# Ledger of designs, part 198: peptides against a protein of PDB entry 5VZU

Target 1, 271 residues: chain A of PDB entry 5VZU
Amino acid sequence: GRTLEDIFHEHMQELILMKFIYTSQYDNCLTYRRIYLPPSRPDDLIKPGLFKGTYGSHGLEIVMLSFHGRRARGTKITGDPNIPAGQQTVEIDLRHRIQLPDLENQRNFNELSRIVLEVRERVRQEQQEGGHEAGEGRGRQGPRESQPSPAQPRAEAPSKGPDGTPGEDGGEPGDAVAAAEQPAQCGQGQPFVLPVGVSSRNEDYPRTCRMCFYGTGLIAGHGFTSPERTPGVFILFDEDRFGFVWLELKSFSLYSRVQATFRNADAPSPQ

## One batch from the design tools (peptide; made by RFdiffusion4, then SolubleMPNN)

Design b2_p27_2_s3 (from b2_p27_2, 8 letters changed)
Fold by OpenDDE base, seed 5:
Structure b2_p27_2_s3 (fold): chain B 271 residues (1-271), chain A 27 residues (1-27)
Amino acid sequence: as target 1 above (271 residues)
Amino acid sequence: MPAEAGPAPFGDYAVIDGALMQVEPPP
């Protein structure tokens, strides 16, 4: 039977052939746009930059990792037949840390699935609550056309009723327990293993991770048809390596820093 | 050197004079 490796090899050959055919057709009409590396910030989880990874069936891809406050983003530098370059292959919510269980329970895909789906539901609730606060503020600036309501007559002011004692209803301000931002403890790395039934293209992934976060991955059909965000886990291994577990696809992508230096990779300072 | 991966219609990258470039198909 075709091995997974044979299928992957055929898909890589098809991708290479597609790339070759299109290169040969477009050589005279290509637009070249400079890619700048994101500036590093002191609060960035790791140094932003280029990472090489295995994505889906399409072999080796390049992504740009960047940080945007409490969000991280993997932007495709290489496109594939499903997802073009410039798309966000992964979006990471750095507010929603995933706590991996012990190594024995990490082998259980259903346990990881439970943990991720519980976090997904929290993220969804937070988005709904934040959407309601933004919605109520805009509704009331309809121009009150002040139609001059006719002067209805001065009904007499009834008399001063007596001194109702102020009930000191000392409504204790409910301490909104600000969910203490657990400091990003540069915790000692924890043992890491992929769940049983999660496909990895490479068995040589780090067996220790620093931390994990909730994220979403982009999936699409050929030609970027029906693009959707699927739940997953961003796994930080070290300064130069991260992974993404595609929960619904039961797949793992490993990303490693591109060690190559590029000329003038820094964005020009805004003059 | 990252191989000069040729422009696919889904976009690719090139390294031109040591600069990283996004390669985009014609619109």
Scores: peptide ipSAE 0.355, ipTM 0.790, DockQ to the pose 0.299
Fold by OpenDDE base, seed 3:
Structure b2_p27_2_s3 (fold): chain B 271 residues (1-271), chain A 27 residues (1-27)
Amino acid sequence: as target 1 above (271 residues)
Amino acid sequence: MPAEAGPAPFGDYAVIDGALMQVEPPP
């Protein structure tokens, strides 16, 4: 029977052949554009930059990780037959932490699925509520024609309403102790394991993680057909490594920082 | 030797004179 390795080798050969066919058609007129690294900000979860990963059968993928306030993005530097370069392969909502269970319950895919789908529903609700506030502000101030309606004078009456003494019931304001969101223990990484049935190309992934966040991953058919965003989990392992669990695909992608330095990689300062 | 960026029909990267370059996909 074909092994998963045989299927992978066949698909890699097809990908190499596709790459060869396409470039043989385009008379070597490749357009090159400089890639600039995002500037680092003090509030960035980790240093932004290039990360290398292996995604499915596509071999080595390069993504740019960048931070945009409460969002992070992984932008494809390498394209594939499904998703061209420049697309956002992952979008991370840094407002929505995923709390992983204990190590025993982390093996349960259905538990992770429940947690992620509950966060997805909260994100959907917040988007609906924020959409309503933006809609009501366009009250048509129709031109009020200033019709000059006239002066009528009427007068008098004085009547004495009675002196109802309000009782000072001094209800003590119950201190609603705002449940102090326990400061995310910036301490020792949580033990980490992939759920049973989540495919990883490499079993050599970090067994501890710092933080997890809700995110969405981009999937598409060949030629970028029917692109959609699927729910997932961004896993921060350390300063140089993160992962993404594709919930619907039951797959895990590991990304490691590119340690190479590049000349003139800093974006020109906006003049 | 910089690994010759293989043909990039979907977009790829290259390192030219130590600069990181996007190879744009063909139109």
Scores: peptide ipSAE 0.302, ipTM 0.777, DockQ to the pose 0.263
Fold by OpenDDE base, seed 2:
Structure b2_p27_2_s3 (fold): chain B 271 residues (1-271), chain A 27 residues (1-27)
Amino acid sequence: as target 1 above (271 residues)
Amino acid sequence: MPAEAGPAPFGDYAVIDGALMQVEPPP
């Protein structure tokens, strides 16, 4: 049978051949645009920058990780036959943290699927509610010249009744032990394992993660046909490594920081 | 008919003089 390695080698050869065919057609008329690194902000989850990873079967790809308030974005620097460079391969919702179960239950793909789909439904509801508030606010500027209907003065009446005894019912204050939300120990990594049936190209992924977030990944056919966003999990391992679980594809992509320095990589200061 | 292999639908990167560059097809 074909090994996973054989399949990956065939796809890498196909990608190299496609790149060669396409570049050969341009007769050296390539354009070059400078890539700037995103500026780091104090509230960024990790330092933004370039990460190397595996996207599907296309071998080693480069993505730019950037932060945009409560969202993170992975932008393709390398294109592939399905998704061109400049496309947003992953979008992470930093408002929707995913709590992974214990290590035993993390092996259950259906449990991860349940957790992710519940978060997806919450995100969908929040988008619908926010759409309604924006719609209703425009309609009510009609000048209601509501005429001053004269409110009549109805006056009456006094009635008396008396004595109800003070029942001393000494309701013991039930100590609502506020379950102290154990401060999520921001420093201790949680044990991490991929669910059974999630494929990884690299079995040497980190076995401990800091936190997880809901996100969506971009998928498309060859030539960027029928592009769609599928649900997934962004997994922060450390300052230099993150993963993405493609839930519907049952695949995992590991991304590692590019340690190379580039000349003048900082965006020009806005003059 | 040869499939008109359209412009490489996917860009790549280059490092030119230590600068990171997006490589794009001609407009």
Scores: peptide ipSAE 0.357, ipTM 0.786, DockQ to the pose 0.351; fails the geometry check
Fold by OpenDDE base, seed 1:
Structure b2_p27_2_s3 (fold): chain B 271 residues (1-271), chain A 27 residues (1-27)
Amino acid sequence: as target 1 above (271 residues)
Amino acid sequence: MPAEAGPAPFGDYAVIDGALMQVEPPP
């Protein structure tokens, strides 16, 4: 039977062959565009930069992780037969945390699916509501022609009516014990395991995660046909590792920071 | 005949003199 390793080697051979065909089609004339690393911001969840991923049968992919306010983005540096380089392979919503259950219930794919789909529905509702507010605000800037309304005369101030005695209804304010929202322990990692039936290339993934967020992954057919965004879970393991669970594909991709340094990797200052 | 633009390369990266570069088809 084909091993996972055999499938991986076959796919890598196809990728090498496709790269060779493309290079040959352009008479070895290729354009080289500089890739700059995203600037680090103090509020970034982790340092932005290059990550190497294991993507199913595709082998090694390189993605750029960047932060954009309450969103994070994984941009493909390496393309594949389905999704070209420069595409946003993952988009993470940093407003929508995924709370993983206990380790026993994390093995249940249906439980993870329920949690993710509930968050997806909230995101859709918020997008619909925010779209209505932005639409109504633009409609009312009709130019109010300031017709000079004629000065209607000052009607006289009617007299001070009498001293109504304040009834001291001493309604005791019931102490609504504000249930102190225990500050979510943002610092302690939780035990992590993949659900049963989620495909991983290997079992060598971190067994503790810091935080999880709702996200969407890009999927497409061969030649970037019918591209769509599918729901998933971004899993922050540590400063140098994250994962993505592709919910519909039932697959997991692990990404690890590229430790290499590059010359002139910083974007030129806007002049 | 419109030159059927051959399948656009899915794209790759290169490291040239220690610089990170995106590899793209010619314009």
Scores: peptide ipSAE 0.350, ipTM 0.773, DockQ to the pose 0.315

Design b2_p27_2_s4 (from b2_p27_2 with F1M Y10F E12D W21M M22Q I23V)
Fold by OpenDDE base, seed 5:
Structure b2_p27_2_s4 (fold): chain B 271 residues (1-271), chain A 27 residues (1-27)
Amino acid sequence: as target 1 above (271 residues)
Amino acid sequence: MPAEAGPAPFGDYAIIDGAPMQVEPPP
């Protein structure tokens, strides 16, 4: 079998080759696609924008973070040998907050795994239930065989029956107390540590996080072969930093906001 | 160094310098 070192070397060679191809193609017809920054909305968890990943072998990995109601999306701006540009590297479910335990229990990978897998199962159940409601509505357009209209017999006028008093059945509308989604308290950050056995490229990650959410990350082979979504945890550290814990891969990726001001990066107003 | 490979249904996944990668199963 290939060693992890062999795989690393092969992957590094492919990355170098891709970068070489891209850089050597500067003499060729490069198609530039303009990327617009997503507009910020007041309900966005943080300002959307460009974030730099810490994937050192890949060099500069840029992800666009955007918000779509109760979902956040990390879209690859830079492709890699596995996942091309424009793919969603992370999808975050902002409905499913992950509550991290205390700092002692955060060191336990099995505890984090339990919490994430319980949320994954809830998300799966919600998807199945929502799929059933959409399925039952389409089934019964059997072909109405146009059976010939039998002759309607003549409506005999039924007589005026008497004044039935309106029973005021005051059915109290059961106040469906819409569980007021507690506004995402900009709570005091909680102490944060990676579980034992979760690999980080560096130990220089924020030791305090604001909140965490369930999410999925995209993994694939070279050439985008067998793409799969793996469960993970989106960790919001602050306005400019987030992380993703790849649960099954026992890895952590840190993303930091690109601080560069892009002139004219806003989408043109729809005329 | 690549992180621990996780078992995948059709192979192993590895973290290559912080990036998740599917590793082809050994032949």
Scores: peptide ipSAE 0.021, ipTM 0.639, DockQ to the pose 0.038
Fold by OpenDDE base, seed 1:
Structure b2_p27_2_s4 (fold): chain B 271 residues (1-271), chain A 27 residues (1-27)
Amino acid sequence: as target 1 above (271 residues)
Amino acid sequence: MPAEAGPAPFGDYAIIDGAPMQVEPPP
């Protein structure tokens, strides 16, 4: 049987070979696409832009982070053997915050797994309920056959008089106790540690996080075969760093903002 | 670093240098 080490070495050799083939093929025919940075919005969790993933063997992984209301998106700028450029590598649901436990319980992968899977089930239920409401609303546009009702004549309705006395229906105002939505405290940075058994390329990740959200990552085989969305946790560390925990894969990916200033990379203002 | 392979629905996933990758199941 192949060991995990054998599989790793074979796969690393394949990746090196693929990188060599790609580099050698691109020397003959480079297609350039202009990428525009998304404009920043006031409600964006952080400034949108280019982030570098910390993957060594694959080379430079560049992801564009963008915000779309209550969703964030990571779009691959660099393709890899599995996921081509332009694919949405991560989708983050900013409605579904993940509350990390204390630092002691953060080391327990099963606790993180429980929390994420509970949120996944809520997201699934909300999608089913919203699908039913959208389904019932479309069913009632049966074609109203506009039968031409014949013009029956103007019978003179008699002018009966005005005497409707106003009944003082003293409806007591029911105290709707507005459950005060506790303002989401812009959380003091919470101590952060990866669960035991979550693989990271390096141990040099931020040890404090601002916020975590439920999300899904895209996984596929070579050549974009059998693409699937796997559950995970988006971890916002700061303005320039975020992570993604791939729950089922027990992996952590760190992304750092590309600090390069791009001249003329701003999207043209919609005229 | 030991590549932790997770069971994936359509094969084994290995973490190759910090990236999740689908690897063909061992024969």
Scores: peptide ipSAE 0.034, ipTM 0.682, DockQ to the pose 0.039
Fold by OpenDDE base, seed 3:
Structure b2_p27_2_s4 (fold): chain B 271 residues (1-271), chain A 27 residues (1-27)
Amino acid sequence: as target 1 above (271 residues)
Amino acid sequence: MPAEAGPAPFGDYAIIDGAPMQVEPPP
């Protein structure tokens, strides 16, 4: 039987060959499209922009991080043999925070798996409930044929006035102090470690994180075959670094902000 | 060592050089 190492080596050779074929065949026919940076909003978790991940056989991967209300997206700027450019490599639900346990329990992959799968089930339930409300509103207003029924003059029935004095029970409105959701303290970063058995290409990942969120990552075969979404954890480390834990694949990807300034990269203001 | 290939609906997935990749099931 082939070992996982044999599969890895064979697949890496195929990946390099595919990259060589794609680069060499299209060298004379490169179509350039201008990419605009997403506008920053005050409610954005961090400044949107370009982030880089480095996968050895993949080389330098560039993703655009953007915010869309309560969702964040990582869009591939560089394609690979599996996932073409313009695909959403990660989709993050900013409504669904992942609470990491203490540093000791963070080493337990089964604990992280439990937490993520519980959040996945909640997301699935919310999608089912929201789908039912959208379906019932299209009641067929059949054409009411307006038959003009004739004006019968109905009679003057008399004004009995019973004088029921309502007692003014002045119940003071108890100020339901809406517990102001304390703005999520920009608190000291939580100590962070990868679970045992999660593969990281670089051990030099940040050892503290600000926030974690539920998300899904895109996986596919070569040529974008059988694309599917797998559950994961988006980890915000700081303004310039985030990670994604691929739960089912037991992998971690680290992304760092591209520090290059691009002139005229801002989207034109809608006129 | 790449992480163990997990069963997926349309094949196995493994980590190939730090990236998630679909792999053909071993024959």
Scores: peptide ipSAE 0.042, ipTM 0.684, DockQ to the pose 0.039
Fold by OpenDDE base, seed 2:
Structure b2_p27_2_s4 (fold): chain B 271 residues (1-271), chain A 27 residues (1-27)
Amino acid sequence: as target 1 above (271 residues)
Amino acid sequence: MPAEAGPAPFGDYAIIDGAPMQVEPPP
């Protein structure tokens, strides 16, 4: 069996080889693409823009965060050996907020796993139901040329009876005290800790979060082999920081806003 | 410390230096 050390050494050798291959291609024509910053919208969860991921051996990883109605998207600006530039590294469903438990229960990975998998199942059900409605709507434009059949008159009949007494049963209206959904105090951060067994490269992650959402992350082998989406949690810490918990991988990635101001980086106004 | 390789449903994934990596299953 390969040791974790063997896997690490093989991976580092492959990273060096890939970096060498990419750098050897600099003798070739470099194509430059202009990147535009997404326009900010009033309903955006935070200001869209460039965020730096903390991935150590890969160097500087930059992700563009953008908002698309009830979805958010992280798009790789820098490629890595597994996922090329321009791929959607994270997709966040802003319809499916995750409520974190208290700080004690947040340390339990199985509790977080339960919550995320329950949300994943709801998302799967909603996708199946929406697929059925789109399928049934196309079938019924068959021409109803159904002829005017003259069907007949039948008449009968009459009876009868009277009496049933008014039982006064004064059922007291049980005050269903609607448990007032405590307005999620949109301004107070919740205490945050990673579950035990979730790896973080940096222990200096924010210990308070604003909101969490269900999301999926893209994973792949070297050279973008066998790309798949794995479930996770998007964690909004503040205006300039978010995290992603890779549930199946038991990993946490921290992203921090790139504070550089870019002149003329705004998207051209739609003409 | 090399991060724990978790069994993923479609191959072995390892966290290598804080990034999720698909690792080929050991032969």
Scores: peptide ipSAE 0.076, ipTM 0.690, DockQ to the pose 0.038

Design b2_p27_3_s1 (from b2_p27_3, 10 letters changed)
Fold by OpenDDE base, seed 4:
Structure b2_p27_3_s1 (fold): chain B 271 residues (1-271), chain A 27 residues (1-27)
Amino acid sequence: as target 1 above (271 residues)
Amino acid sequence: MEISDDYSGFSEYAHLPDGLYLVEPPP
């Protein structure tokens, strides 16, 4: 029978061939649209920018990583027949940290699945609650009956009442023990391993991660048919590497920073 | 394996001397 690996290999060969045919057909007709790197912010988890990844069955992709408060986004720079350029291939919720178990339990795919699906349910509940608050706020625009309230007169400025004495109550300055904000310990990286049955195109993934977050990945058929968001785990390895575990696909994508120096890649300052 | 005739959605990134570009098919 076809293995999942056989299916991915066949699909990768198809996509490579399609890409070759496509690029050869349009060699003289390609359009160039300027792109800019997102500005770095002090609150960004890592420096935003271009990352080169291996996407499950889809081969090599370029993704722009950007930060939007408590959310991160991977936007496709390379398009493919499944997901065109400009789509958000990954969306990361930086509010929802994933706590990985020990290495022994990290090998258990069902344990990772449980953890991710529990977080998915919390995210869904928060979205429903926030949707209800936004819904209830619109209902109270009852018609303001413009009753012309009559101009009642300016009553007068009553007088200067007198000299209340300064009571000296010497309240002791309670020692506000400044809870020393423990310097955000650059969290010691935890040992990392992929669960059994998660396919990685590259076995050379980092074996230590800094932190993990809940996220969703975009999947679609050819022609961007039936696009859906699947649950996953964003894994921050270091400043230049992150991964995404596609839970339903049982696949892992590794992304590495494009180390090229980009000239004129800064967005023009808004005039 | 039926190769899809839908070649839509392909794009590349180009790092040119004057900057970064998305390389797209003609519209």
Scores: peptide ipSAE 0.253, ipTM 0.746, DockQ to the pose 0.658
Fold by OpenDDE base, seed 3:
Structure b2_p27_3_s1 (fold): chain B 271 residues (1-271), chain A 27 residues (1-27)
Amino acid sequence: as target 1 above (271 residues)
Amino acid sequence: MEISDDYSGFSEYAHLPDGLYLVEPPP
């Protein structure tokens, strides 16, 4: 029977051939659109920029990592038959940190799946609650036609008497010890291993990670058919490397910073 | 898998002396 590896190999060869045929047809008439790098901000998790990744069977991909407040995005620079260029291949929610278990429990795919799906449910709840607050605010500007309701007479409500003795019960305000958010140990990397049954193109990935976040990845059929967002884990290894675990696909993509200096890559200042 | 004749999704990047470019088919 064909192994999963055989299927992935055949699919990779097909995609390489398709790419070769396609690029060869247009060799004399390709368009060149300048890429601008996003500006770096002090609050960015790492320096934004271009990263080279391995995406499943698709070969070499280039993504642009950018930061947007409490969200990060991986935008495809290289397109493929499934996901065209300019699409957000990954979206990371920097509000929702994933805590990886110990190294032994990291091998358990079901444990990682549980953790990610619990965070996914929290994200969905927060989106529903925020949607309700925005809806109620618009409804109540009905025109107050001020009909002058007639002056009904003041009924003299009777004088209730004064005798409330001041009991000095000095209830000490219980110091709600704000659970000091343990300062996220930003410095010490955690040992990292992929869960059993998560496919990686190579076993050459960092064995220590700094932090992880909840994210979603974009998947589609050929011709960008039936695009959907699947849950995953963004793994920050270091300043130049991150990964994404595609939970439903049981796959891992490693992204490494493109170490090239690009001339004129700064976005023009908004005039 | 049937070879899809839909190549519309492909793009490349080019690092040229004057900058970085997305290389796209003609529109």
Scores: peptide ipSAE 0.235, ipTM 0.724, DockQ to the pose 0.679
Fold by OpenDDE base, seed 5:
Structure b2_p27_3_s1 (fold): chain B 271 residues (1-271), chain A 27 residues (1-27)
Amino acid sequence: as target 1 above (271 residues)
Amino acid sequence: MEISDDYSGFSEYAHLPDGLYLVEPPP
């Protein structure tokens, strides 16, 4: 019977062949669009830039990691048959940290699944609450037909006197000091292991992680058919490495910084 | 295996002497 390795190898060969055929069709007619690296910001979790990764059975991919306030994005630089270039292969919610259990419980896929799905539900609730506030504000501008109700001159009833209402010492509502979310202590790296049944193309992944966040990955059929966001875990290992656990796919992608000096890759200063 | 024309999703990056480029099919 075909081994899982055989199936993986066949699928990789297919993707490489498809890529070769596609790129060969445009021999000498390719368009070159300049890529600029995102500028680094002080609040960026790590330096933005290019990362090379392995997407499950899809092979080598290049993604641009960028930071957008409390969100991070992995944008595909290399397309594949499922997800074209320019798509956001991963979206990370930096507001929703995932706390991994101890190393023993990290091997349990159901425990990771529970943790991720609980965070997913919180994210959905927050989206529903924010949607309700935006919806109620627009509804009340019904055209008030200005019915000209006649100005009956109600009489000036008299100036009753100055009774000194006692000064209620309105205790200032103490400003609820928004608990400054303590910058996620770059504590000692937590021991990390993939759950049993999560596939990795490379067993050489970091065995310690700094922090994890809730995220979603983009999946689609061939030709970008039926694109959907699947829940996952963004795992920050270090300054140059992150991972993504695709929960529903039971797969892990490891991304490593492209260690290249790019000339003129900085965005032109806005003139 | 009909490689449908829908496989237009492939792109490459090129590191050229003057910069980094996305390599795309002609428009």
Scores: peptide ipSAE 0.246, ipTM 0.721, DockQ to the pose 0.574
Fold by OpenDDE base, seed 1:
Structure b2_p27_3_s1 (fold): chain B 271 residues (1-271), chain A 27 residues (1-27)
Amino acid sequence: as target 1 above (271 residues)
Amino acid sequence: MEISDDYSGFSEYAHLPDGLYLVEPPP
C-alpha cells in the first residue's frame, strides 16, 4: 500500500508541478505589489515581520506575523492552490494561553487535543455572551419624544440633621487571604516535544518553548474551496521562531524569521 | 485528487534591491 509518506510526496510533486505550470504561463505578466513590514509596538509579543515556514505539502511558505492588541495574525505572503496570498493562515488569541503539560504528557496527542478543545469551548462561550449584550442594547431606543419639562428652580436649603451615636460593633475583619495567584512563571522556557502522530517536515524543531496560545488555522480545498478555521496551538519558541500545531490535520509548521535586511520595507509614514 | 485548473492565488515573494514584493499574476 502507499505509505503516508508516498502520498505526501505525490501531493508535493503535484503542487510543485502546478506551481511550475502556473509560473510558466505568466512568465511575462507578473505584477509586483510592494510589501511593507508592520510597525512594531512595545506590547507586541515579538517583533512583527516576515517568517519563513514549511507547511505540509506546500513547500516554502512566507507569512507576515502582525499583532492587533490581544490577537496575532499570520498573513500569507506566498499563495498556494488552497490558500491565496493575503489570507490569514493563522489567527492567534493572545488572551487564551495554552498550558502544555509535562514532557511525558506532551507526547499524548489526546491530552493536547483535550486542552485545546476546552479553550475553544471557552472562546465560543465568550463570543456568545458578548453577542447577547450587543443585541439587547439596540432594541429599546424608541423615539423618546423629549417633552421639554420646564426647569422649575426648587431652592430648598436647609436641614442640619443630627448626632447619631457611635455604635461600637467590632465585627472581626475576616482575613480573606487573597490566594496570591503565583505569577505564572512566564519567563522560563519549558521543555517541548510534538505529540506522537503529529507530523513535522523537520525533526529539527526547538525542544524548548516560551509560551503557547490558542489559535485557529485556515484550511481549504484547491481553488480556496470550503475554507474553514481549524483549532490549533501557536507555540512561541523565541524572538525569531514560532510554530503552529494544526490539531485536526495532526501537523506542525515551523516558522523562522526572515533575517534579510529589507530596504524600504517600513510602511511610509502617513503623510 | 482533482487537480484544480484554478491556479488563482499562487503568489511568490520577491526580494528586490529596492524592497519586498508580492509577485502575483495580473488581476
Scores: peptide ipSAE 0.248, ipTM 0.740, DockQ to the pose 0.687

